# Ledger of designs, part 134: peptides against a protein of PDB entry 4ASU

Target 1, 270 residues: chain A of PDB entry 4ASU
Amino acid sequence: ATLKDITRRLKSIKNIQKITKSMKMVAAAKYARAERELKPARVYGVGSLALYEKADIKTPEDKKKHLIIGVSSDRGLCGAIHSSVAKQMKSEAANLAAAGKEVKIIGVGDKIRSILHRTHSDQFLVTFKEVGRRPPTFGDASVIALELLNSGYEFDEGSIIFNRFRSVISYKTEEKPIFSLDTISSAESMSIYDDIDADVLRNYQEYSLANIIYYSLKESTTSEQSARMTAMDNASKNASEMIDKLTLTFNRTRQAVITKELIEIISGAA
Target 2, 83 residues: chain B of PDB entry 4ASU
Amino acid sequence: FTFASPTQVFFNSANVRQVDVPTQTGAFGILAAHVPTLQVLRPGLVVVHAEDGTTSKYFVSSGSVTVNADSSVQLLAEEAVTL

## One batch from the design tools (peptide; made by RFdiffusion4, then SolubleMPNN)

Design b2_p16_7_s3 (from b2_p16_7, 8 letters changed)
Fold by OpenDDE base, seed 5:
Structure b2_p16_7_s3 (fold): chain B 270 residues (1-270), chain C 83 residues (1-83), chain A 16 residues (1-16)
Amino acid sequence: as target 1 above (270 residues)
Amino acid sequence: as target 2 above (83 residues)
Amino acid sequence: SDAILAALRAVAERAR
């Protein structure tokens, strides 16, 4: 490589490093906010899931329609955040298909569609785009819940797959159950909840769906921002190492050029 | 007893004497060993009676309340404010 | 902008 080539490469990598450092700082700020907002959201979301855990709602084996909701975002450069969700979605879809279930997929965030479109295009009902530009609100979750409920797909049960935040360096892809109104209404374990009006139960289920989506979005966002912060930090460090290596190469090449020029001058073979 | 909104937690697995909630079917009081039920909240006042006799009032917009067989209660409001 | 994005992706992928 010529000195000019090395210099150009150095300049490019230095610029990239500036960008990655900036992105790290932005991700750090978003992470700090997301983590703070996750605390109440987790209590709220886990509280909403308490019914399903306590009632032990079972879907009859003859029920075959299963909905998978994958939760991520539109934004890249966050490590394995999207691929982890997609991997678990694929695994779950394959397991359900092997069990003779019909599987439909909803993607929250465009990245899910980007990963799964070739292999699972026929299973997608809808993809929600414009996810991850701003912190998710309960209103956003309600919109998603409403769209799902209005999709016309009469699922029996479902799974919401998202990254649960563990720490700044760790997340876990996990699954939570989603039940249809019919499944809840017909569940034997719900008999202890006597005299529930059908309209009340419908409204309750709408809230439950919105609640779990909201919770999943908050977990996902916190995990994503943390992962992005880490990814950008690693990218910045890698860029630094490349800069150091190229700087050494530059110095070596410069010395070689000088030596060559001296030899040409001395030999008269310029 | 858990009482939370998406953005704020008021009670987290706390022991309380009584909780009065505004539901679409009518306001009711949740006491110890209340029968399991599911309700949807209407806009109104939540009154929490602590075991020490302290009474706290909250305004809620909407949401759900769950009373489970194990006497656990989840009051989940879309929006809630302390009064 | 696209070139920067592509370069950024390449660096981020190497950071994995």
Scores: peptide ipSAE 0.026, ipTM 0.897, DockQ to the pose 0.015
Fold by OpenDDE base, seed 2:
Structure b2_p16_7_s3 (fold): chain B 270 residues (1-270), chain C 83 residues (1-83), chain A 16 residues (1-16)
Amino acid sequence: as target 1 above (270 residues)
Amino acid sequence: as target 2 above (83 residues)
Amino acid sequence: SDAILAALRAVAERAR
């Protein structure tokens, strides 16, 4: 490589490093906010899921319609955030199909559709776009819940798949159950709640759905920003190492050129 | 007893004596070992009676309250403020 | 944005 080629490459990598460092700082700021907002959201979301854990709601085997909701975002450069959710969605869909269930899919965030569209296009009901530009609100979750309820798809049971935040360096893809009103109302374990009005139960379930979606969005967002911060940090480090290597190569090449020129001068003067 | 909104936690797995909640069918008090129930909240006052005799008041919007068989209670409000 | 992504991917691929 000529000195000019090495210089051009050095300039390019230095520019990339500046971009990745800037993106890291932006991701760090978004992460810090997301983590603060996740604390109450987790208590709230776990509280909403408590009924399902305590009541041990079971779906009858004769019920065949299953909904999978995958939660991610529209934005890239966040490592395996989207692929992890998609992988678990595929696994769950395959397991359910093997069990003779009908599977439909909802994608929260355009990246889910981008990954699964070719292989699962016929199973997609809807994809929610414009996810990840702003921190998710309860209003956003309510819109998603309402759209699902109004979709006309009468599922019996569902699964919401999202990345749960563990730490700045770790997330875990998890699955939480979603139950239809009919499944809950018919569950034997709900007999202890027999005094519940049907309208109350409907309203309760609609609210619960919004709660779970909100929780999943907050976990996903925090995980995503953390993963993006890590990815940008790694990219910046890799760029730094490459700059160091190319700088050494440049210095060696420069010395070789100078030596060659000196030899040519000496040989021509002889 | 857990009491939270999407953006704020007021109680997290706390022991309380009584919680008064505003439901669509009326206000009722949740005592220790209350029978399992599910209710939807209407806009109104929540009153939490702590074991030490202190009373805290909150205004809540819509939401839900769950009383489980294990006596755990989840009060989830869309919006809530300390009064 | 796509050009930056492509450049970042190219750097990641060359670092392997």
Scores: peptide ipSAE 0.018, ipTM 0.879, DockQ to the pose 0.014
Fold by OpenDDE base, seed 1:
Structure b2_p16_7_s3 (fold): chain B 270 residues (1-270), chain C 83 residues (1-83), chain A 16 residues (1-16)
Amino acid sequence: as target 1 above (270 residues)
Amino acid sequence: as target 2 above (83 residues)
Amino acid sequence: SDAILAALRAVAERAR
């Protein structure tokens, strides 16, 4: 490589490093906010899931319609965040199909659709775009819940798949159950809940769905920002190492050029 | 007893004496060992009676309340403010 | 963003 080529490459890598460092700082700021906002959201979301855990709601085996909601975002450069969710969705869809169930998919965030489009396009009901640019609000979750409920797809049970935040260096892809109104109403375990008005139960279920979606969005966002921060840090370190290597190569090449020029001068071959 | 909004936690697995909630069917008090039930909140006043005799008042916009068989209670409001 | 990662990977592969 000529000195000119090395110099061009050095300039390019240095520019990339500046970008990755900047992105790291932005991700760090967003992570700090997301973590703060996740604390109450987790209490809220876990509280909403408590009924389903405690009531041990079971779906009869004769029920065949299953909904998978994958939660991610539109934005890349966050390591395995999207692929982890997509992998879990694929696994779940395959298992359900093998069990003879009908599977439909909802994608929260465009990245899920991008990964699954070729293999699962026919199973997609809807994809929500414009996710991850701003922190998710309860209003956003309510819109998603409402659209799902109004979609006309009468699922019996479902799964919401998202990345649960553990720490700045760790997340885990998890699945939480979602149930239709009919499934909840028909569950034997619900018999202990006295005199629940059908309208009350419907409204309760609507809130529950919105709550779970909101919770999943907050977990996903926090996980994503932490992963992005780590990815950008790694990219910055890799760029630094490349800069060091190229700088050494540049210095060696420069010395070789100077030596060659000196030899040409001494040999009188100009 | 857990009482939270999406943005704030007021009680997290706390022991309380009584919680008065505004529901669509009317206001009712949740006591210890209340029968399991599900209700939807209407805009109104929540009153939490602590075991130490302290009373806290909150205004809620909407949400849900769950009383489970294990006597755990989840009060989840869309919006809530301390009064 | 994908372009940046692709560029970084391309640069890393060329440095081998």
Scores: peptide ipSAE 0.022, ipTM 0.870, DockQ to the pose 0.012
Fold by OpenDDE base, seed 3:
Order: sequence, then C-alpha cells, then structure tokens
Structure b2_p16_7_s3 (fold): chain B 270 residues (1-270), chain C 83 residues (1-83), chain A 16 residues (1-16)
Amino acid sequence: as target 1 above (270 residues)
Amino acid sequence: as target 2 above (83 residues)
Amino acid sequence: SDAILAALRAVAERAR
C-alpha cells in the first residue's frame, strides 16, 4: 500500500471513529431516558399481565390460529437485538406449524420484516414502520393494538416476542401470551370472575393489549439503546486499534520510501 | 394493590384498606376480600384509603381495574394525576 | 452514506 493509500484509510477510519463515538453518546443519552421511563412502564405492563398469570388462561388445542408479534425497531447498529427476536419468532413459528397451527406474523419495526421477508413473507399481516426514532408512547401502542384488532385476522392465541432489559450489558428475548377476546371469554378459569359485561370485557381486552404492547416497546427500546451504546463503544475501540496499526504501518512505509529515495539518489537512478 | 399509569407508579404491591374507582358501569369500592372482577375505568376520581387512615385522591382518564382471587388489585390508568 | 454504514457494520461485526 502506498503512503497515500494508508493516509486515506487512516482518515476514513478516524472519521468512522468520530461517528461511532458520537453515536455512542447519543445512544447513552437515549438509554438513560429509556431506563427511567421503563421503571413505571414495567410496573404498568407486568400489572396488565397479572390476569393471565393468575387466571392461567388456556387455549383449547383445537384452536388453530396463532399470532406472533415481533417487537424491535427500524434502526440497525445495535448488536443482536433484531436477530435475537427474529430467531425466537422463527423457532416459535416452526413449533406452532409442527403442531398444526396456522401462524401469522406482525412485525413492529422494519428490521423484523427485513430479516424474515424471504422465508416468512406469506405469514406477515402487517409491519409497523417508523419505530425507534422517538421513544414509544402509549398512543403508539394503542395504534398498534387497534390495527391488530381491526386487521380482520381472528386469532385464538398469540405471542409477543421482545427483548426484556436486564442490565446495561444484558437483555433476554422473552415471550408473553396474547389472547383473543373469544379465548378469554370462554376460558373456564375466568368463571371465578364475577358477571362481566361483554362490552366491558371487550374494552378491557383492548386496554390489556395496548398495555402489553406498550410494555414490550419500552423493554425493547431500553435493550436496543443499551446494546447500541455497547456496539458503538466496541466499534470505537476497534477503530482505535486499527488506527494504531495503520499508523505503525504508515511510519514503516514512510521510512522505506525515504530509504528507497535515498538509494535512488545515491545510485544516480533518479 | 398496584396503581400505575404508563409513566408513573402511585402504588406498587401496597396494602390498602379500600379503593374507590370510577368504572364505566358505575363507581364501586374495592374492599378486602372483594370478589374477583374486571372493570374498565371512566374518567373520574380514584380514592385510595390507606391502612393508616390516610386518604389520597387521583383523577384518572380511561383504563382498567382487575380484582384477582388472591385479593391482589391492579388499577391501570392511561393517565392519572394526584389531586 | 451507505459506505460509512457498511464500514460501521464491518467494525461492529469484528467486535463480536
């Protein structure tokens, strides 16, 4: 490589390092906000899931329509965030298909569609785009819930798959159940709940779905920003190491060029 | 008793004496050993009666309330403010 | 630029 080539590469990597450092700082700020906003969202979301855990709602085996909601975002450069969700979605879809279930998929964030498009395109109902540019709101979750309920796909049971935040260095891909209104209304375990009006139950289920989606979005966002911060830090370190190596190569090459020029001058070949 | 909005937690697994909630079918009081039920909130006043006799008032928008067989209660409001 | 993103991805992947 010529001195010019090395210099050009050094300049490029230094620019990349500046970008990765900047992105790290942005991700850190977004992470700090997301973590603060996750605290109440987790209480809220776990509270919404309490019914399903306590009532032990079961879907009859003869019910065949299953919905998978994968939660991620539109933005890359966040490590294995999207691939982790997609991997679990694929596993769940395969298991359900092997059990003779009909599986449909909803993607929250364009990255899910991007990963699964080739293998699962026919199973996608809808993909929600413009996810991850701003912190998710309850309004955003409500829109997703409403779109799902109005999709015309009458699922019996579903799974929402998302990355649960554990710490700044750890997330875990989790699955939570989603039940249709019909499944909840017909569940034997719900018999202990007093005379519930059908309209009340419908509205309750709409809120429950929105609550769970909101919770999943907040967990996903926090996990994503943390993972992005880590990824950008690692990228910055790798860039630094590469700069050091190239700088050494530059110095050695410069010395070799100087030596060659001196030899040419001394030999009269110049 | 858990009372939260998407952005704020008011009570988290707390022991309370009574919670008055505004539901779409009417306001009712949740006491100890209340029968399991599901309700949807209407905009209105939530009153929490603590065991120490303290009464706290909140305005809520829409949401849900769940009373479980184990006497746990989840009050989840879309928006809530302390009064 | 797509080139910067590709370079960033390459650097991020090498960090694995």
Scores: peptide ipSAE 0.027, ipTM 0.897, DockQ to the pose 0.015

Design b2_p16_7_s4 (from b2_p16_7, 9 letters changed)
Fold by OpenDDE base, seed 4:
Structure b2_p16_7_s4 (fold): chain B 270 residues (1-270), chain C 83 residues (1-83), chain A 16 residues (1-16)
Amino acid sequence: as target 1 above (270 residues)
Amino acid sequence: as target 2 above (83 residues)
Amino acid sequence: SEAVLQALREVAERER
């Protein structure tokens, strides 16, 4: 490689390192906000899931329609955030198919579609785009919930798959159940709840879905920003190492060029 | 008793004497050992009566309330403010 | 890591 080539490469990598450092700082700021906003969101979301845990709602085996909601974002450069969700979605879809279930998929964030489109295009109902530019709001979750409910797909049970935040260095892909109104209304375990008006139950379920989606978005966002920080830090370190290596190569090459020039001068081959 | 909005937690697994909630079917008081029920909140006042006799008032926009068989209560409001 | 660097290069090239 010529000195010019090495210099060009050094400049390129240094620029990349600047970008990754900047992105790390941006991710850090977003992470700090996301973590603060996750605290109440977790209480809220877990509270919404409490019914399903306590009532032990079971879907009859004869019910075959299953909805998988994968929650991520449109934004890359966050390590395995999207691939982890997609992997679990694939696994769940395969397991359900093996059990004779019909599976449809909703992607929250364009990255899910990007990963699964070739293999699962026929199973996709809808993909929600423009996720991850701004912190998710309850309004965003409500829009997703409403669109899902209005999709015309009459699912019996569903799975929402998202990355739960554990720490700045750890997330876990998790699955939470979602149930249709019909499944909840027909569940034997719901018999302990006093005569619930059908309209009340419908409204309750709409809130429940929105709540769970909101919770999943908050968990996903926090996990994503944390993972992005880590990814950008790793990229910055890798760039630093490459800069060091190229700098050494540059110095050696420079010395060789100088030596060659000196020999040419001394030999009169100039 | 858990009372939260998407952005704020007011009570988290707390013991309370009574919670008055505004529901679409009417306002009702949730006491200890209340029968399991699901309700939807209407805009209105939530009144939390603590065991120490203190009373806290909140305005809620909408949401849900769940009373479980284990006497746990989840009051989840879309928006809530302390009054 | 190479994939991330490549993706960053592509983004950097698009922003020029």
Scores: peptide ipSAE 0.025, ipTM 0.877, DockQ to the pose 0.016
Fold by OpenDDE base, seed 2:
Structure b2_p16_7_s4 (fold): chain B 270 residues (1-270), chain C 83 residues (1-83), chain A 16 residues (1-16)
Amino acid sequence: as target 1 above (270 residues)
Amino acid sequence: as target 2 above (83 residues)
Amino acid sequence: SEAVLQALREVAERER
């Protein structure tokens, strides 16, 4: 490589490093906010899931309609965040299909659709776009819940798949159950909850769905920002190492050129 | 007893004596070992009676309340403020 | 952001 080529490459990598460092700082700021907002959201969301865990709601085996909600975002550069959710969605869809269930998919965030479009296009009901630009609000979750409930797809049971935040360096893809109103109302374990008005139960279920979606969005957002921060940090480190290597190569090449020129001058071959 | 909004936690797995909640069917008091029930909240006053005799008041907008068989209670409001 | 990833990938591939 000529000195000119090395210099050009060095300049390019230095520019990339500046961009990745900037992106890291932006991700760090968003992460700090997301983590703060996740604390109450987790208590709220886990509280909403408590009924389903305690009541041990079972879906009858003759019920065949299953909904999978994948939660991620529209934004890239966050490592395996999207692929992890998509992988678990594929696995769950395959398992359900093998069990003779009908599977429909909802994608929260455009990246899920991008990954699954070729293999699962016919199973998609709806994809929610414009996710991840701003922190998710309860209003956003309510809109998603409402659209799902109004979609006309009468699922019996569902699964919401999202990345649960563990730490700055760790997330885990998890699945939580979603139940239809009919499944909850018909569950034997719900018999202990006496004197529940049908309208009350419907409204309760609407809140429950919105609560779970909100929780999932908050977990996903925090996981995504932490993963992006880590990815940008790694990219910046890799760029730094490459800059060091290229700088050494540049210096060696420069010395070789000077030496060659000196030899040519001394030998009279110039 | 857990009482939270999407943005704030007021109680997390706390032991309380009584919680008064505003529901669409009317206000009711949740005592220790209350029968399992599901209710939806109406805008109104939540009153938490602690074991030490202290009383805390909150305004809630909408949401849900769950009383489980194990006596755990989840009060989940869309919006809640301390009074 | 995709352009940055592509540039990073291209740089990584050129060093292999």
Scores: peptide ipSAE 0.025, ipTM 0.862, DockQ to the pose 0.013
Fold by OpenDDE base, seed 3:
Structure b2_p16_7_s4 (fold): chain B 270 residues (1-270), chain C 83 residues (1-83), chain A 16 residues (1-16)
Amino acid sequence: as target 1 above (270 residues)
Amino acid sequence: as target 2 above (83 residues)
Amino acid sequence: SEAVLQALREVAERER
């Protein structure tokens, strides 16, 4: 490589390092907000899931339609956030297919579709785009829930897959159940709730779906910002190391050029 | 008893004496050992009666309330404010 | 620049 080539590469990497440092700071600010907003969202979301846990709602084995909702975002540069969700979605889809279930997929965030498009394109119902630019609101979750319910796909059971936030350095991809209105209405364990009007139950289920989606979005967002902060820090460190290495190479190359020129001068071969 | 909105927690697994909730089918009081039920909230007043005799009032917009067989209650409002 | 974004993606991918 010529001195010019090395210099160009150094300049490029230095610019990248500047960007990664800036992105780290932005991610840090977003993380701090996301973590604060996650605290009540977790109580709210876990509260919504309590019925399903306590009622032990089971889908009959003869029911074959399963919905997988993968939750991530449109934005990259956040480590394994998207790939972790996609990996679990693939695993779940394969397991369900092996069990003779029909599987359809919804992607929240464009990155899910980007990863799964080649292998699972036929299973996708819809992908929600423009996720991750702003903190998710309950309104956003409600829109997603409504679109899902209006999609015309009559699922029996579903799963929502998202990254649960553990700490600034840790997240875990998790799955939570989603049940159709029909599945809930027909569940034997729901008999203790029998005095429930059908319209009430429908509305209740709509709220439950929105609540779970909202919760998943908040967990995902917090995990993503934390992971992005870490990824940008690592990228900045890697860039620094590369700059150091290239600088050494530049210096060595420069010395070699000088030495060659000196030899040419001394030898009279100019 | 858990009472929360998406953005605020008012009660988290607390013991309360009674909770009055506004539902689409009418307002009802949740007492100890209330029968299991699911209801949807209408805009209105929530009144929480603590075991110590204190009463707290909240306005809620919409949402759900769940009374489980284990006497646990989840009151989940889309929006809620302390009065 | 698109080139910078691409380079960032490459750096981020090398960390996966």
Scores: peptide ipSAE 0.028, ipTM 0.854, DockQ to the pose 0.015
Fold by OpenDDE base, seed 5:
Structure b2_p16_7_s4 (fold): chain B 270 residues (1-270), chain C 83 residues (1-83), chain A 16 residues (1-16)
Amino acid sequence: as target 1 above (270 residues)
Amino acid sequence: as target 2 above (83 residues)
Amino acid sequence: SEAVLQALREVAERER
C-alpha cells in the first residue's frame, strides 16, 4: 500500500471512530432513560399478564390459528438484538407448523421483516415501521394493539416475542402469550370470575393487549439501547486498534520509501 | 394490591384494607377476599384505604382492574394522578 | 453518509 492509501484509510477509520463514539453517547443517554422508564412499565406490564398466569388460560387443541408478534425496531447497529428475536420467531413458527397450526407473523420494527422476508413472506400480515427513533409510549402501543385487533386475522392464540432486559450486558429473548377475545371468553378457567359483561371483557382485552405490547416495547428498547451502546463501544475500540496498526504500518512504509529513495540517489538510478 | 400507570407505580404488591374504584358498571369497593372479577375503569376517583387507616385519593382515566382468586388485585390505569 | 453507514456496518459485523 502507498503512503497515500494508508493515509486515506487512517482518515476514514478516524472518522468512523468519531461517529461510533458519538453513537455510543447517544445510546448511553437513551439507555439511561429507557432503564428509568422500564421500572414502572415492568410493574404495569407484569400486572397485566397476571390474569393469564393465574387463570391458566388454555387454548383448545382444535384451534389452529396462531399469531406471532416479533418486537424489535427499525434501527441497526445493536448486536444480536434483531437476530435473537428473529431466531425465536423462526423456532416458534416451525414448532407451531409441526403441531398443525396456522401461523401468521407481525413484525414490530422493520428489521424483523428484513430478516424474515425471504423465508416467511407469505406468513407476514403487517410490519409496523418507524419504531425506535423515539422512546415508545403507551399511545404507540395502543395504536399497534388497535391495528392488530382490526387486522381481520382471527387468531385464537398468539405469542409476543421480545428481548427482556436483564443488565447492561445481558438480555433474554422471551415469549408471552396473547389470547383472542373468543379464547378468553370460552376458557373454562374464567368461570371463577364473576359475571363479566361481554363489552367489559372486550375493553379489558384491548387494554391487556396494549399493556403487553407497551411492556414488550419498553423491554425491547432498553435491551436495544444497551446492546447498541456496547456495540458502539466495541466498534470504537476496534477502530482504535486499527488506527494504531495502520500508524505503525505508515511509519514503516515511510521509512522504506526513504530508504529506497536514498538507494536510488546513491546508485544513480533516479 | 398493585396500582400502576405506564409511567408510575403507586402500590406494588401492598396490603390494603379497601380500594374503591370507578368502573363502567359503577363504583365498587374491593375488600379482602373479594370475589374474582374483571372490570374496566371509567374516569374517576380511586380511594385506597391502607391497613393503618391512611386514605389516599387518586384520579384515574381509563384502565382495568383485576381481582384474582388468590386475593391479588391489579389496578392498571392508563393515566393516574395523586390528589 | 451511506459510505459511513456501510463502514459502520462492516465494523459492527466484525464484532460478531
Scores: peptide ipSAE 0.025, ipTM 0.853, DockQ to the pose 0.015

